Peptides against a protein of PDB entry 5JXT. Designs and how they scored, part 73

Target 1, 319 residues: chain A of PDB entry 5JXT
Amino acid sequence: SLLPKKEINVYIGMSEMQVKWYQKILEKDIDAVNGAGGKRESKTRLLNIVMQLRKCCNHPYLFEGAEPGPPYTTDEHLIYNAGKMVVLDKLLKRIQKQGSRVLIFSQMSRLLDILEDYCVFRGYKYCRIDGSTAHEDRIAAIDEYNKPGSDKFIFLLTTRAGGLGINLTTADIVILYDSDWNPQADLQAMDRAHRIGQTKQVVVYRFVTDNAIEEKVLERAAQKLRLDQLVIQQGRAQVAAKAAANKDELLSMIQHGAEKVFQTKGAFGTMAEKGSQLDDDDIDAILQAGETRTKELNARYEKLGIDDLQKFTSESAYE

## One batch from the design tools (peptide; aimed at target 1 Y61 E67 Y72 T74)

Design b2_p27_4_s3 (made by RFdiffusion4, then SolubleMPNN; from b2_p27_4, 18 letters changed)
Fold by OpenDDE base, seed 5:
Structure b2_p27_4_s3 (fold): chain B 319 residues (1-319), chain A 27 residues (1-27)
Amino acid sequence: as target 1 above (319 residues)
Amino acid sequence: MEEEKRRHEELLREREAARNAALAAAR
């Protein structure tokens, strides 16, 4: 029988470079961030801020002129300048030592480019599929990854491209480097490894930048997922949760952690304490804290009824 | 070991060259 998947949110502090870029993004649109634009603030402006903040949470080198150079070289700076890369780098070493194989999902194809450079730098054999990958090349990459005795350790996928019904049960670890706004897209990504033909315990690590917009993206996704589950259980087809965040919700998401980011000099959390020098005990502590916070997050939404979950989504219904 | 290291170093240089070219073209 297929074992239940284990899902762990991994809460990761920003690097010093991420904090600086996060501050710069907020400062550029400070009037919008402070809500001074009021009803005149365009939803498009807020969505652009959200997109830039999510890019910052993933990797600073997603911004033009952020990468050190010229010359642009792949080195340890690719890792230590992003909290998620520091944790990923340690976690992949552990995963490899365990004889596991890993799927890494992101919403951003440009982040997969960074992850390719990282894989090459660390000597990890990988496959890649994104939205631009030709059909024949997708088949070839899947077959190369799934073949018996494949040396391919990592599969890099965009979440939506990985959602296309492919079987990747030859991997037992899933890393969601970022989260989709639609929790069903992330579930479909997990189901590439967690399906019939899997022989191992599937473990899913969801990376979440702590004290940043990604916590609110995660909360929104968890609310929506719980609502979808309750709607299915109650047979109430009519609860189409309006999928789009309203302006006030977007503003609240942008403001989350902003004050602490402005007050911070340097990195956050374990990234401030250890930076790139995280050891195996630090990773265990991060995973344990993540498991606790994951249980707490789930327990918050399990107690909520449809009407309570709708109130959080339906403040968008009166415009 | 030496041939695998050489192939790895070559691949790294090719990726760096491609990144440098792409970033130079975007400026």
Scores: peptide ipSAE 0.302, ipTM 0.841, DockQ to the pose 0.591
OpenDDE base, seeds 1, 2, 3, 4: peptide ipSAE 0.133, 0.025, 0.023, 0.040; ipTM 0.764, 0.598, 0.594, 0.569

Design b2_p27_4_s4 (made by RFdiffusion4, then SolubleMPNN; from b2_p27_4, 14 letters changed)
Fold by OpenDDE base, seed 1:
Structure b2_p27_4_s4 (fold): chain B 319 residues (1-319), chain A 27 residues (1-27)
Amino acid sequence: as target 1 above (319 residues)
Amino acid sequence: MEEEKKKREEEIERREAERNAALAAAR
């Protein structure tokens, strides 16, 4: 029988470089961030800020002029300049030692480019599929990954490209490097490993930058998922979850953690304390804290009715 | 092991060269 998947949100602090870039993004549009733009502030501008903040949470080298150089090099700086990479690097070593195989999903093909450089640098054999991958090349990559005795450890996928009904049950670990606004896209990605033919316990690690926009993206995704579940259960197909965040919701998300980011000199959380020197105990602590916060997050939304879940109130989750 | 390490180093150098060339062309 297929074992239930274990899902753990992994809350990760920003590196010093991420904090600096996060500050720069907020400062560039400070009037919009403070809501001073009023009715004149376009939803498009707020969406652009959200997108830049999400890029920062993934990796600062997604910005022009962030990567140190020229010459541009592939070295340890690729890892220590992004909190998610520091955790990923330690986690992948553990996963490999356990004889597991891993799917890594992202919304951003440019992040997969960074992850390819990382895989080569660490000597991890990988496959890649994104939205630009030809159908034949996609089949070939899947077959190469799934073949008996495949030496491919990692499969790099864009979340949407991974959603296309492919079978990757030869992997037992799923890393969501970032989250989709639609939790169903992430579920569809997980279901590539968590499907008939899986023989192992599937574990899903969802990376979430703590004290940043991604925490609010996660909360909104969890709220939407619960709403979708309740709508299905109650047969109320007409409760169209407002798929798109309004301006006030976007502004609230952008403002989340912004004050602390502006006050921060250096890195956040475990990244401030340990940086790239995370050991196995630090990873265990991050995973345990993540498991606790994941249970608390789920428990908050499980108590809410449809009417409460339709009101995206950042406030009601704290009472 | 040494041959695999060498191939990895050559692949890193290739990817670095491609990245450096792409960034030089974008400026």
Scores: peptide ipSAE 0.385, ipTM 0.870, DockQ to the pose 0.640
OpenDDE base, seeds 2, 3, 4, 5: peptide ipSAE 0.140, 0.173, 0.379, 0.383; ipTM 0.736, 0.753, 0.869, 0.870

Design b2_p27_5 (made by RFdiffusion4)
Pose (drawn by RFdiffusion4):
Structure b2_p27_5 (pose): chain A 317 residues (1-241, 244-319), chain P 27 residues (1-27)
Amino acid sequence: SLLPKKEINVYIGMSEMQVKWYQKILEKDIDAVNGAGGKRESKTRLLNIVMQLRKCCNHPYLFEGAEPGPPYTTDEHLIYNAGKMVVLDKLLKRIQKQGSRVLIFSQMSRLLDILEDYCVFRGYKYCRIDGSTAHEDRIAAIDEYNKPGSDKFIFLLTTRAGGLGINLTTADIVILYDSDWNPQADLQAMDRAHRIGQTKQVVVYRFVTDNAIEEKVLERAAQKLRLDQLVIQQGRAQVAAAANKDELLSMIQHGAEKVFQTKGAFGTMAEKGSQLDDDDIDAILQAGETRTKELNARYEKLGIDDLQKFTSESAYE
Amino acid sequence: PVRAALAAEDDSAEEEELLERLEEALD
């Protein structure tokens, strides 16, 4: 029995420093922010703003010249200058206290570099797979974290790095520092720990910058994830739109017994006998329209699970 | 301890890869 995973959006604010940088990004190209300029502009200008705001929502030290002036030290400012780091510090502390281990995923490798400095600062044992990591390296990295009684606690990965089917069930908590544009990528990262061999409840925390660009980014991915489900659930429809033996058999046998029983004429003919007054015609049209409504209202409301014929139906016996 | 700047390295190639992903997601 594999427990369904708990996915939780953790909505996070921004530090005072992030606001300064967030405002500068929006100011440096305020024209494009207000939707100015021609409609012919290429997508490049807006997408550059998206990248900067994404980096800003992650950590301000991703911008050169942001970390406090030289010389540079790795201290508490690494935590309190990014809202996500403040939430993560207490979250990781609580995670270790309850005997849990955690996979931390990110889109940017330069953020895992910042998380490396944090792990060394707090004394956390950790592993990293980067996507810029050789094959034999990440094999050892997987094994080191999966070793029984492992020294490690945190596993730092990029959402795409490892490839398909790698197993990290020796962890039961997943933290998505930032989200991906395509939902299948984040969903695959969660299934590094949420797969066969996982014994404990998998909990996934997704850091989201509330009232900023990442909240809006998230809604779009949630929509694209909902669209994918509808396509997959309806993937049986085109194969259904020939005729089975039973379908052909049912068409022929329908009402055949009543035909055999009949010596004279059938229904509409036996009761009225090829002569029809106005009242008889009116009853035929009223009964037909009623049947037509009930038939259409029954089938136009159905779903794929009712129309889909099982392959075992072809096993006529 | 003292160290070098964290953001001294150029990450523009990484940003381009992420932009390509965004363009694919928009299509």

Design b2_p27_5_s1 (made by RFdiffusion4, then SolubleMPNN; from b2_p27_5, 12 letters changed)
Fold by OpenDDE base, seed 4:
Structure b2_p27_5_s1 (fold): chain B 319 residues (1-319), chain A 27 residues (1-27)
Amino acid sequence: as target 1 above (319 residues)
Amino acid sequence: MVRGPFAAADDSAEDEELKKEMLEALK
């Protein structure tokens, strides 16, 4: 029988470089971040800020002038300059020692470029597919990964490319390096490993940058998923799709953690204490804290009815 | 191995797609 998947949100502090770039993104559009634009502030401008902040949460080298060089080389700086990479690097060593195989999903193909260089640098054998991968090459990559005795440890996927009904049950670990705004896209990604033919306990690690916009992305995705489940259960197909997130919702998401980011000198959380020197005990502590926060997050939304879940206010998560 | 910077890749099309997907997910 297929075992239930275990899902753990892994809350990760920003590196010093990420904090610096996160501050720089907010400062560049400070009038929009402060809501000074009022009704004149375009939804497009706020969406642009959200995209830049999400890029920063993934890796600072997505920005011109962040990467050391020229010459541009792949070394330890590729890891220690991004909190998610530091955690990923330790987690992958553990996963490999356990004899597990891993799917890594991202929304950003440019992040997969960084992850490819990382895989080569660490000597991890991998496959890759993204939105630009030809159909024949996708089939070949899937077959190469799934073949009996495959030496491919990692499969790198964009979440959308991974959504295409493929079977990857030869992996038992799923890492969502970032989250989709649509929780169904992430579920579809998990279902590539969590499907008929899986023989192991599937574990899903969702990376979430702590004290940043990604927490609000996650909260909104969890709220939407619970709402969708309740609508299906109650047969209320006519829950009026509330109008696309208003400007105030986007603004509140951008503002989340911004004050603490501006006050921070250096890295955040565990990244401030140990940086790239995380040991196995630090990873266990991060995973345990993540499991606790995941249970708390789920428990908040499980108690809410349809009417409460329709009232998206940042305040309703604290009552 | 010497490479170009990761930031040199044009992500404008992907950014616009992700913004569109975000807007659709927020409906």
Scores: peptide ipSAE 0.488, ipTM 0.921, DockQ to the pose 0.651
OpenDDE base, seeds 1, 2, 3, 5: peptide ipSAE 0.487, 0.370, 0.370, 0.484; ipTM 0.921, 0.862, 0.861, 0.920; seeds 2, 5 fail the geometry check

Design b2_p27_5_s2 (made by RFdiffusion4, then SolubleMPNN; from b2_p27_5, 12 letters changed)
Fold by OpenDDE base, seed 5:
Structure b2_p27_5_s2 (fold): chain B 319 residues (1-319), chain A 27 residues (1-27)
Amino acid sequence: as target 1 above (319 residues)
Amino acid sequence: MVRGPFAAEDTSAEDEALMEEMLEALK
């Protein structure tokens, strides 16, 4: 029988460079961030801020002028300048040592470009599929990854491209480098490895930048997933339509951790303490803390009824 | 190896697509 997947949110501090760029993004639109834009603040402007903050949480080199150069070179700076890369680098080493194979999902094809260069830099053999990958090349990549005795360790996928019903049960580890706003997209991605034919315990690591926008993206996704489950269970399909994130919700998400980011000099959390010098004990601590916080997050939403889940007030998640 | 920067102006199309997906997921 297929074992239940283990899902762990991995809460990761920003690097110093990420903090700097996160500050810069907020400062550029400080009036919007402070809610001073009032009725003039467009939903589109807030969405743009959210998008830039999510890019920053993924990697600062997604911004012009963040990457050291010219000349632009792939080196250790590609890793230590992004908290997720630091954790990924250590985690992949562990995963490989365990004889596991890994799917890495992102929403951003440009992050896959970074991850591709990282794979080359570390000597990890990989496959890649994104939204631009031709159908024939997609089949070839899947077949190359799934073939018996494949030397391909990593499969890099955009979450959408991974959603296309493919079987990747030859992997047992899934890393969601970022989260979709639609939790079903992430579930569909996980289900590429967590499917009939899987022989191992599937473990899903969801990377979440701590004290940043991504924590709110995760909370929103968890809320939506629970709401969808309850709507299906209770037959109240009409209720789902009210969960449209309004401007105030987006603003609250943007504001989450912003004050702490502005007050921070340097990196966050374990990234401030250890940076790229994370050891195996630090990774174990991060994973254990993540497992605890994941259980707590799930337990919060499991107690909520439909009416409570419809009230996305930043307050109700902490009561 | 020397390469181009990962940052490119053409983020706009992907960013727009992701924003549309965000908007749809937030509906």
Scores: peptide ipSAE 0.449, ipTM 0.912, DockQ to the pose 0.611
OpenDDE base, seeds 1, 2, 3, 4: peptide ipSAE 0.444, 0.400, 0.446, 0.447; ipTM 0.909, 0.881, 0.914, 0.914

Design b2_p27_5_s3 (made by RFdiffusion4, then SolubleMPNN; from b2_p27_5, 11 letters changed)
Fold by OpenDDE base, seed 5:
Formats: structure tokens, sequence, C-alpha cells
Structure b2_p27_5_s3 (fold): chain B 319 residues (1-319), chain A 27 residues (1-27)
């Protein structure tokens, strides 16, 4: 029988560079962030802020002029300037040492470009598929990765491109480098490894930037997933779609952690304490804390009924 | 370096698609 997936949210602090860029993004639109624009603030402006903050959570090199250079070189700076890369770098060493193979999913193709540079820099053999990958090249990449005795360790995928029914059961580890707003897209990504033909315990690591916009993305995704499960279970087709996220929800998401970001003079959490010098014990601590917070998050939503989940605005999760 | 230096235009289309998906997921 297929073993159940183990899913762990990995909560990761921002690097110093991410904090600086996150501050800069907020400061650029500080009136919108403070709600001073009120009803006059455009939904488009708030969405743009959310996208920039999400890019910052992934990697600061997703911004023009952020990467050191010219000359542009791949070096340790590619890793230590993003909290997720620091954790990824340590985690991949462990994953490789245990004889596992890994799928890495992102929403952002330009993040996959950074991950390609990283793979080359570390000497990891990889395959890549995104939304621009030709059908023939996609088949070739899948076949190369799944080949018996394949030396390809990593498969880099956009979540959307990975969603297309492919079998990647030759991998047993899934890293969601960022989350989709739709939890079903992430589930579909996980199901590339977690399906008939899998012989190992599938472990899913979901990277989440701590004290940032991504926690709100995760909370909304968890809420939606629980709602979808309850709708299926209760046979109630008519969960009134909540009105499209109002400006206040977007503003609340943008404001989440913003004060702490403005007060921070460096990196966050374990990234402030150890930065790129994370050891195996630090990774174990991050994973254990993540497992605890994942259980707590799930337990919060499991107690809620359909009516509660429909009323549940992001504010009530912290009371 | 496999990738070229980042330009703002490099993500513009994807950013719009991601914003669209966000709006769809928040409905």
Amino acid sequence: as target 1 above (319 residues)
Amino acid sequence: MVREAFAAEDTSEEDEELKKRMLEALK
C-alpha cells in the first residue's frame, strides 16, 4: 500500500538582504501599507505589493539591481542572501546523503533559473520543466529523470507545469519552495511523487518565510483546503464563494509582520543567529519546530466547521 | 552563471499570471 505523505511546513527567517528589500518594498508604498489610502487605494497597487513581497521571500535576486555585479558570478552569495536557499542547501545535502531524490516546485520560473545556477554551482545534476518547456523536451526530461539508475538528483518544476499528470515516483522528497494560493495545485504537485509506483515514504517540505506575507498565503491555503474537504465530506455544493478578497484582506496580508520587519536590523530568527553557518542540529531544530507548527496549524482548522471557515478572516486565527 | 542578469521585464508576464491566480484563489 502507498504510505501516507509526511508534510512539514519549514518556517524560515529572512536573510539580511531579504529584510532590507522587504523594508524597501513596504517603504515605497508606505501610505498603502499603513492603510492611509483607505478606500482610494487600488486593488492593483495592493496586488503589486503582495507580488513584490512574495518575490522577496523567494529570493532578492528577483529584483533588478539586487544581485551583486557586474561581473555577475554564481557564488555563496546566491545562497546566503536568501533564507530559503540556506535551508535548501543544507537540506539537499541530507537528502542526497540518505539516497533520496527530490522534486523542487516553485511558482516562479525565474526562481528556477536561480536554482539552476545553484545546482550547477553545487554540482547537482538536475532536470527542469516549466510552462515554456516544449512537449518533446518535457517528455525527454521526465524520461531522463525516471530512467533506472538516473544520475539526476533534482527535478526543478514550476507547480503549474508539474501539475499535468506526470509520474515522478522515482523521487521520494518534494520541496515546495513557495506555496500556491490554491492548495489543490500544491497537492497535484505532491501527487507527482505520491502515487502508485512509489516505494518510499514521501516527505513534503513546504518552505514558508516566517513573519512575512507567505504565512498569510499558507493560512489562506490551509483554510481553503479544509473548506474543500468539508464540502466534499458533507456533500454541500453551495459553499458560497466568499466575495473576491477585499482590499482589507490584502492589506492585512501586507501588514503581517511589517512592523517586526521595520524594527529588524539584520536577518530573522536562526538566520540572524547563524546565517549560512547552519549546521545539522539547526536544521533538525527548524524541522522539529516546523512539524510542531504544522500540527498546530492543522489542528486550528480541523476544529472549524464550514460556517466558521466561511467567517474566518485571517484576524480570527490569532485570537 | 547560467542565467542572465535580472531585468524587471523578465517576470512581468509571470507576475501578472500569478496575480490573476491569486485573485481567483481568493474568490
Scores: peptide ipSAE 0.463, ipTM 0.907, DockQ to the pose 0.389
OpenDDE base, seeds 1, 2, 3, 4: peptide ipSAE 0.403, 0.408, 0.394, 0.410; ipTM 0.864, 0.869, 0.855, 0.872; seed 3 fails the geometry check

Design b2_p27_5_s4 (made by RFdiffusion4, then SolubleMPNN; from b2_p27_5, 14 letters changed)
Fold by OpenDDE base, seed 1:
Structure b2_p27_5_s4 (fold): chain B 319 residues (1-319), chain A 27 residues (1-27)
Amino acid sequence: as target 1 above (319 residues)
Amino acid sequence: MVRGPFASEDDSEEDKKLMEEMLEALK
């Protein structure tokens, strides 16, 4: 029988560079962030801010002028300038040591470009599929990854491209480097490894930038997932339509952690304490804290009824 | 190895696509 997947949210502090860029993004649109635009603020403008903040949570080098150079070189700075990369770098060493193979999903193909360079830099053999990958090349990459005795350790995928019914049961670890706003897309990604033919315990690590927009993206996704489950169970398809995030919800998401980000000098959390010098005990602590917070998050939404889940109040999640 | 920056002008297309996906997920 297929073992249930273990899902762990891994809450990761921003690097100093991420904090600086996160501040710059907020400052650039400070009037919108403060709600000064009122009813005139466009949903599109708020979504642009959300998009930039999500890019920052993934890697600061997704912004022009963030990467040191020219010349641009792949080195340790590619890792230590992004909290997720620091954790990824340590986690991949453990995953490899245990004889596991890993799928890494992102929404951003440009992040996969960074991850490719990282893989080369660390000597990790990988496959890649994104939205631009031709059908034949997708088949070839899948076959190369899945072949008996494949030396390919990592499969890099965009979440949407990975969702296309692919079987990757030769991997037992899934890393969601970032989350989709549609939790079903992430589930579909996990189901590439967590499928008939899997022989190992599938573990899913969901990276979440702590004290940032991604916590609210995660909360929204968890809320939506629970709502979808309840709608399916109750047969009330009409209920799903009210989950449209309004401008005030988007603004609340943008504002989440912003004050602390502005007050922060340097990095956040474990990134401030250890940075790239995270040891195995630090990773264990991060994973344990993540497991606890994951259980708390799930327990919060499991208690909510349909009517409560339709009220996206940032406050109702903490009551 | 010397490379170009990861950030490029082509970023706008992906950002647009991701925003469209976000908009769809928010409907």
Scores: peptide ipSAE 0.479, ipTM 0.920, DockQ to the pose 0.550
OpenDDE base, seeds 2, 3, 4, 5: peptide ipSAE 0.292, 0.476, 0.473, 0.470; ipTM 0.802, 0.922, 0.920, 0.920; seed 5 fails the geometry check

Design b2_p27_6 (made by RFdiffusion4)
Pose (drawn by RFdiffusion4):
Structure b2_p27_6 (pose): chain A 317 residues (1-241, 244-319), chain P 27 residues (1-27)
Amino acid sequence: SLLPKKEINVYIGMSEMQVKWYQKILEKDIDAVNGAGGKRESKTRLLNIVMQLRKCCNHPYLFEGAEPGPPYTTDEHLIYNAGKMVVLDKLLKRIQKQGSRVLIFSQMSRLLDILEDYCVFRGYKYCRIDGSTAHEDRIAAIDEYNKPGSDKFIFLLTTRAGGLGINLTTADIVILYDSDWNPQADLQAMDRAHRIGQTKQVVVYRFVTDNAIEEKVLERAAQKLRLDQLVIQQGRAQVAAAANKDELLSMIQHGAEKVFQTKGAFGTMAEKGSQLDDDDIDAILQAGETRTKELNARYEKLGIDDLQKFTSESAYE
Amino acid sequence: TEAAEKAKAEREKWLEENKEKLEEENE
């Protein structure tokens, strides 16, 4: 029995420093922010703003010249200058206290570099797979974290790095520091720990910058994830739109017994006998429209799970 | 790029100098 994973959006604010940088990004190209300029502009200008705001929502030290002036030290400012780091610090502390281990995913390798400095600063044992990591390296990295009684606690990965089917069930908590544009990428990262061999409840925490660009980014991905489900669930429809033996057999046998029983004429003919007054016609049209409504209202309301014929139906016996 | 490398080297040096103290604080 594999427990369904718990996915939680943790909505996070921004530090005072992030606001300064967030405002500068928006100011440096305020024209495009207010939707100025021609409609002919290429997508490049706006997408550059998205990248900067994404970096800013992650950590201000991703911008050069942002870390407090030289010389540079690795201290508490690494934590308190990014809202996500403040939430993560207490979250990781609580995770270790309850005997849990955690996989931390990110879109940006420069952020895992910042998380490396954090792990060394707090004394956390950790592993890293980068996507810019050789094959033999990440094999050892997987094994080191999956070793029984492993020294490691945190596993730093990029959402895409490892490839398909790698197993990290020796962890039961996943933290998505930032989200991906396609939902299948984040969902695959969660299934590094949420797969066969996982014994404990998998909990996934997704850091989201509330009232900023990442909240809006998330709604789009949630929509695209909902669209994918509808396509996959309806993937049986085109194969259904020939005729089975039973379908052909049912068409022929329908009402055949009543035909054999009949010596004279059938229904509408036996009761009224090829002569029809106005009242008889009106009853035929009223009974038909009623049947027509009930038939259409029944089938136009159905779903794929009702229309889909099982392959075992072809096993006529 | 050169400034980022220099900043990274300074950070690493600082962590080496303060390693014993950081271990005691993490106890």

Design b2_p27_6_s1 (made by RFdiffusion4, then SolubleMPNN; from b2_p27_6, 16 letters changed)
Fold by OpenDDE base, seed 2:
Structure b2_p27_6_s1 (fold): chain B 319 residues (1-319), chain A 27 residues (1-27)
Amino acid sequence: as target 1 above (319 residues)
Amino acid sequence: DEEEERRREQKRAWLEENREKLKKLNS
């Protein structure tokens, strides 16, 4: 029988480099961040800020001139300059030791390039599929990953490319390195491993940058998912879930954690305390804290009715 | 982008030159 999937949000602090770049993004558009643009601020500008902040949460090397060099190297700096990479690096060692295989999903093909460099650096065997991967090459990559006795430990996928009905039940761990705005896209990604033919407990780790825009992306996705579930249950198909965030929602998302980011010198949370020197106990603590916060988040939205879920109540980061 | 390709080549060359050192650090 297929076991229910276990989903855990993994809350991760920014590295010092991420904090610096996050500050720089906010400072560049400070008038928009402070809401001083009012009705004149374009939705496009706010969307661009959101996209840059999400890139920063993933990896600072997604920005031009952020990567150290010349000379350009693939070394430990690839890991310690991004909180998600620090946690990923420790988590993958554990996953490998337990004899599991892992799917890693991202919205960003350029992040998959960084993850390829990381896989080569650590000596992990991997497959890759993104939106540019030809159909034949996609089949070949899936077959190479799924073959009996495959030495491929990691499958790197863009969330959209992974959504295309593929079966990856030879993996039992799913890492969502980032989240889609549409929670159904992430569910479709999880369902590549959590499907008929799976024999193991599927565990999903959703990486979330703490005290940053990604918390609000997660909250919005959870809200939308609950709304979609209630609409289906009540037969109220006419409640078009407003798929696109409005200007005020985008502004509130940008503002979330911004003050704390501006006040921060160095790294955030566990990244400030331990940096890249996380041990197994530190990972257990991060996962346990994540499991608790995941339950709290779900419990918050389970109590809300349709009318409450239609109101995006983002608490302003300044309240 | 030719600059991105040159950066990738430099990283690959560095990895190849340091592969034995990296194996010793990961062992």
Scores: peptide ipSAE 0.341, ipTM 0.855, DockQ to the pose 0.529
OpenDDE base, seeds 1, 3, 4, 5: peptide ipSAE 0.330, 0.288, 0.338, 0.339; ipTM 0.853, 0.818, 0.854, 0.853

Design b2_p27_6_s2 (made by RFdiffusion4, then SolubleMPNN; from b2_p27_6, 11 letters changed)
Fold by OpenDDE base, seed 1:
Structure b2_p27_6_s2 (fold): chain B 319 residues (1-319), chain A 27 residues (1-27)
Amino acid sequence: as target 1 above (319 residues)
Amino acid sequence: SAAREERRKQRKKWLEENKEKLKKENE
């Protein structure tokens, strides 16, 4: 019998460089962030801010002029300048020691480029598929990864490319480096490892930047997923979950954690305390805290009815 | 962007030049 997947949200603090870039993004559009644009603020402008903040949460080198150099190098700075990379670097060492194999998903092919450079830097053997990968090359990469005795440890995928019904049951660990706005896309990605033919317990680690836009992306995705489940169960097909966030929802998401980000000098949380010097105990603490917060998040949405789930509660933006 | 492609090219060159050193450090 296929074991149920274990999903854990991994809440990760921003590096000092991420905080500086996050501040810079907010400051550039401060009038929009403060809601001063009112009815004149375009939804497109707010969506652009959200996309820049999400890039910052992934890696600051996604911005022009962020990467140190010239000369441009692939060194430890690639890791310590992004909180997710610091946690990933420690987690991958543990996963490898356990004899597990890992799928890493991202929405951003540009992040996969950074992860490729990281894999080479750490000596991790990998496969890659994204939206630009030819069909034949996809088959070849899947076959190379799935072959008996494959030396490929990591499979790098864009979430959309990984959603194409492929079987990757030779991996037992899934890392969602970032989340899709559509929770079904992430579920489809998980189901590449969590499928018939899997012999191990599948564990899914969802990376979430703490005190940032990604917490609200996660909450919205969880809300939508629960709403979709209830609509199916109650036969209320007409409750089209408003697929796209409205302006007020986007503004609330942008404002979440913004004040604390402006007040912060340096990094956040464990990144401020230890930075790249995270040990195995720090990773265990992060995973345990994440498991607790994941249970709390799920329990919050399980108690809500359809009418409550249709209302975006803006109230949690300032706690 | 052309600037991004140039950065990526320089990183790849650096990785190739340091590949043997990196292997020894990861062993």
Scores: peptide ipSAE 0.354, ipTM 0.843, DockQ to the pose 0.665
OpenDDE base, seeds 2, 3, 4, 5: peptide ipSAE 0.135, 0.255, 0.191, 0.105; ipTM 0.682, 0.778, 0.693, 0.542; seed 4 fails the geometry check

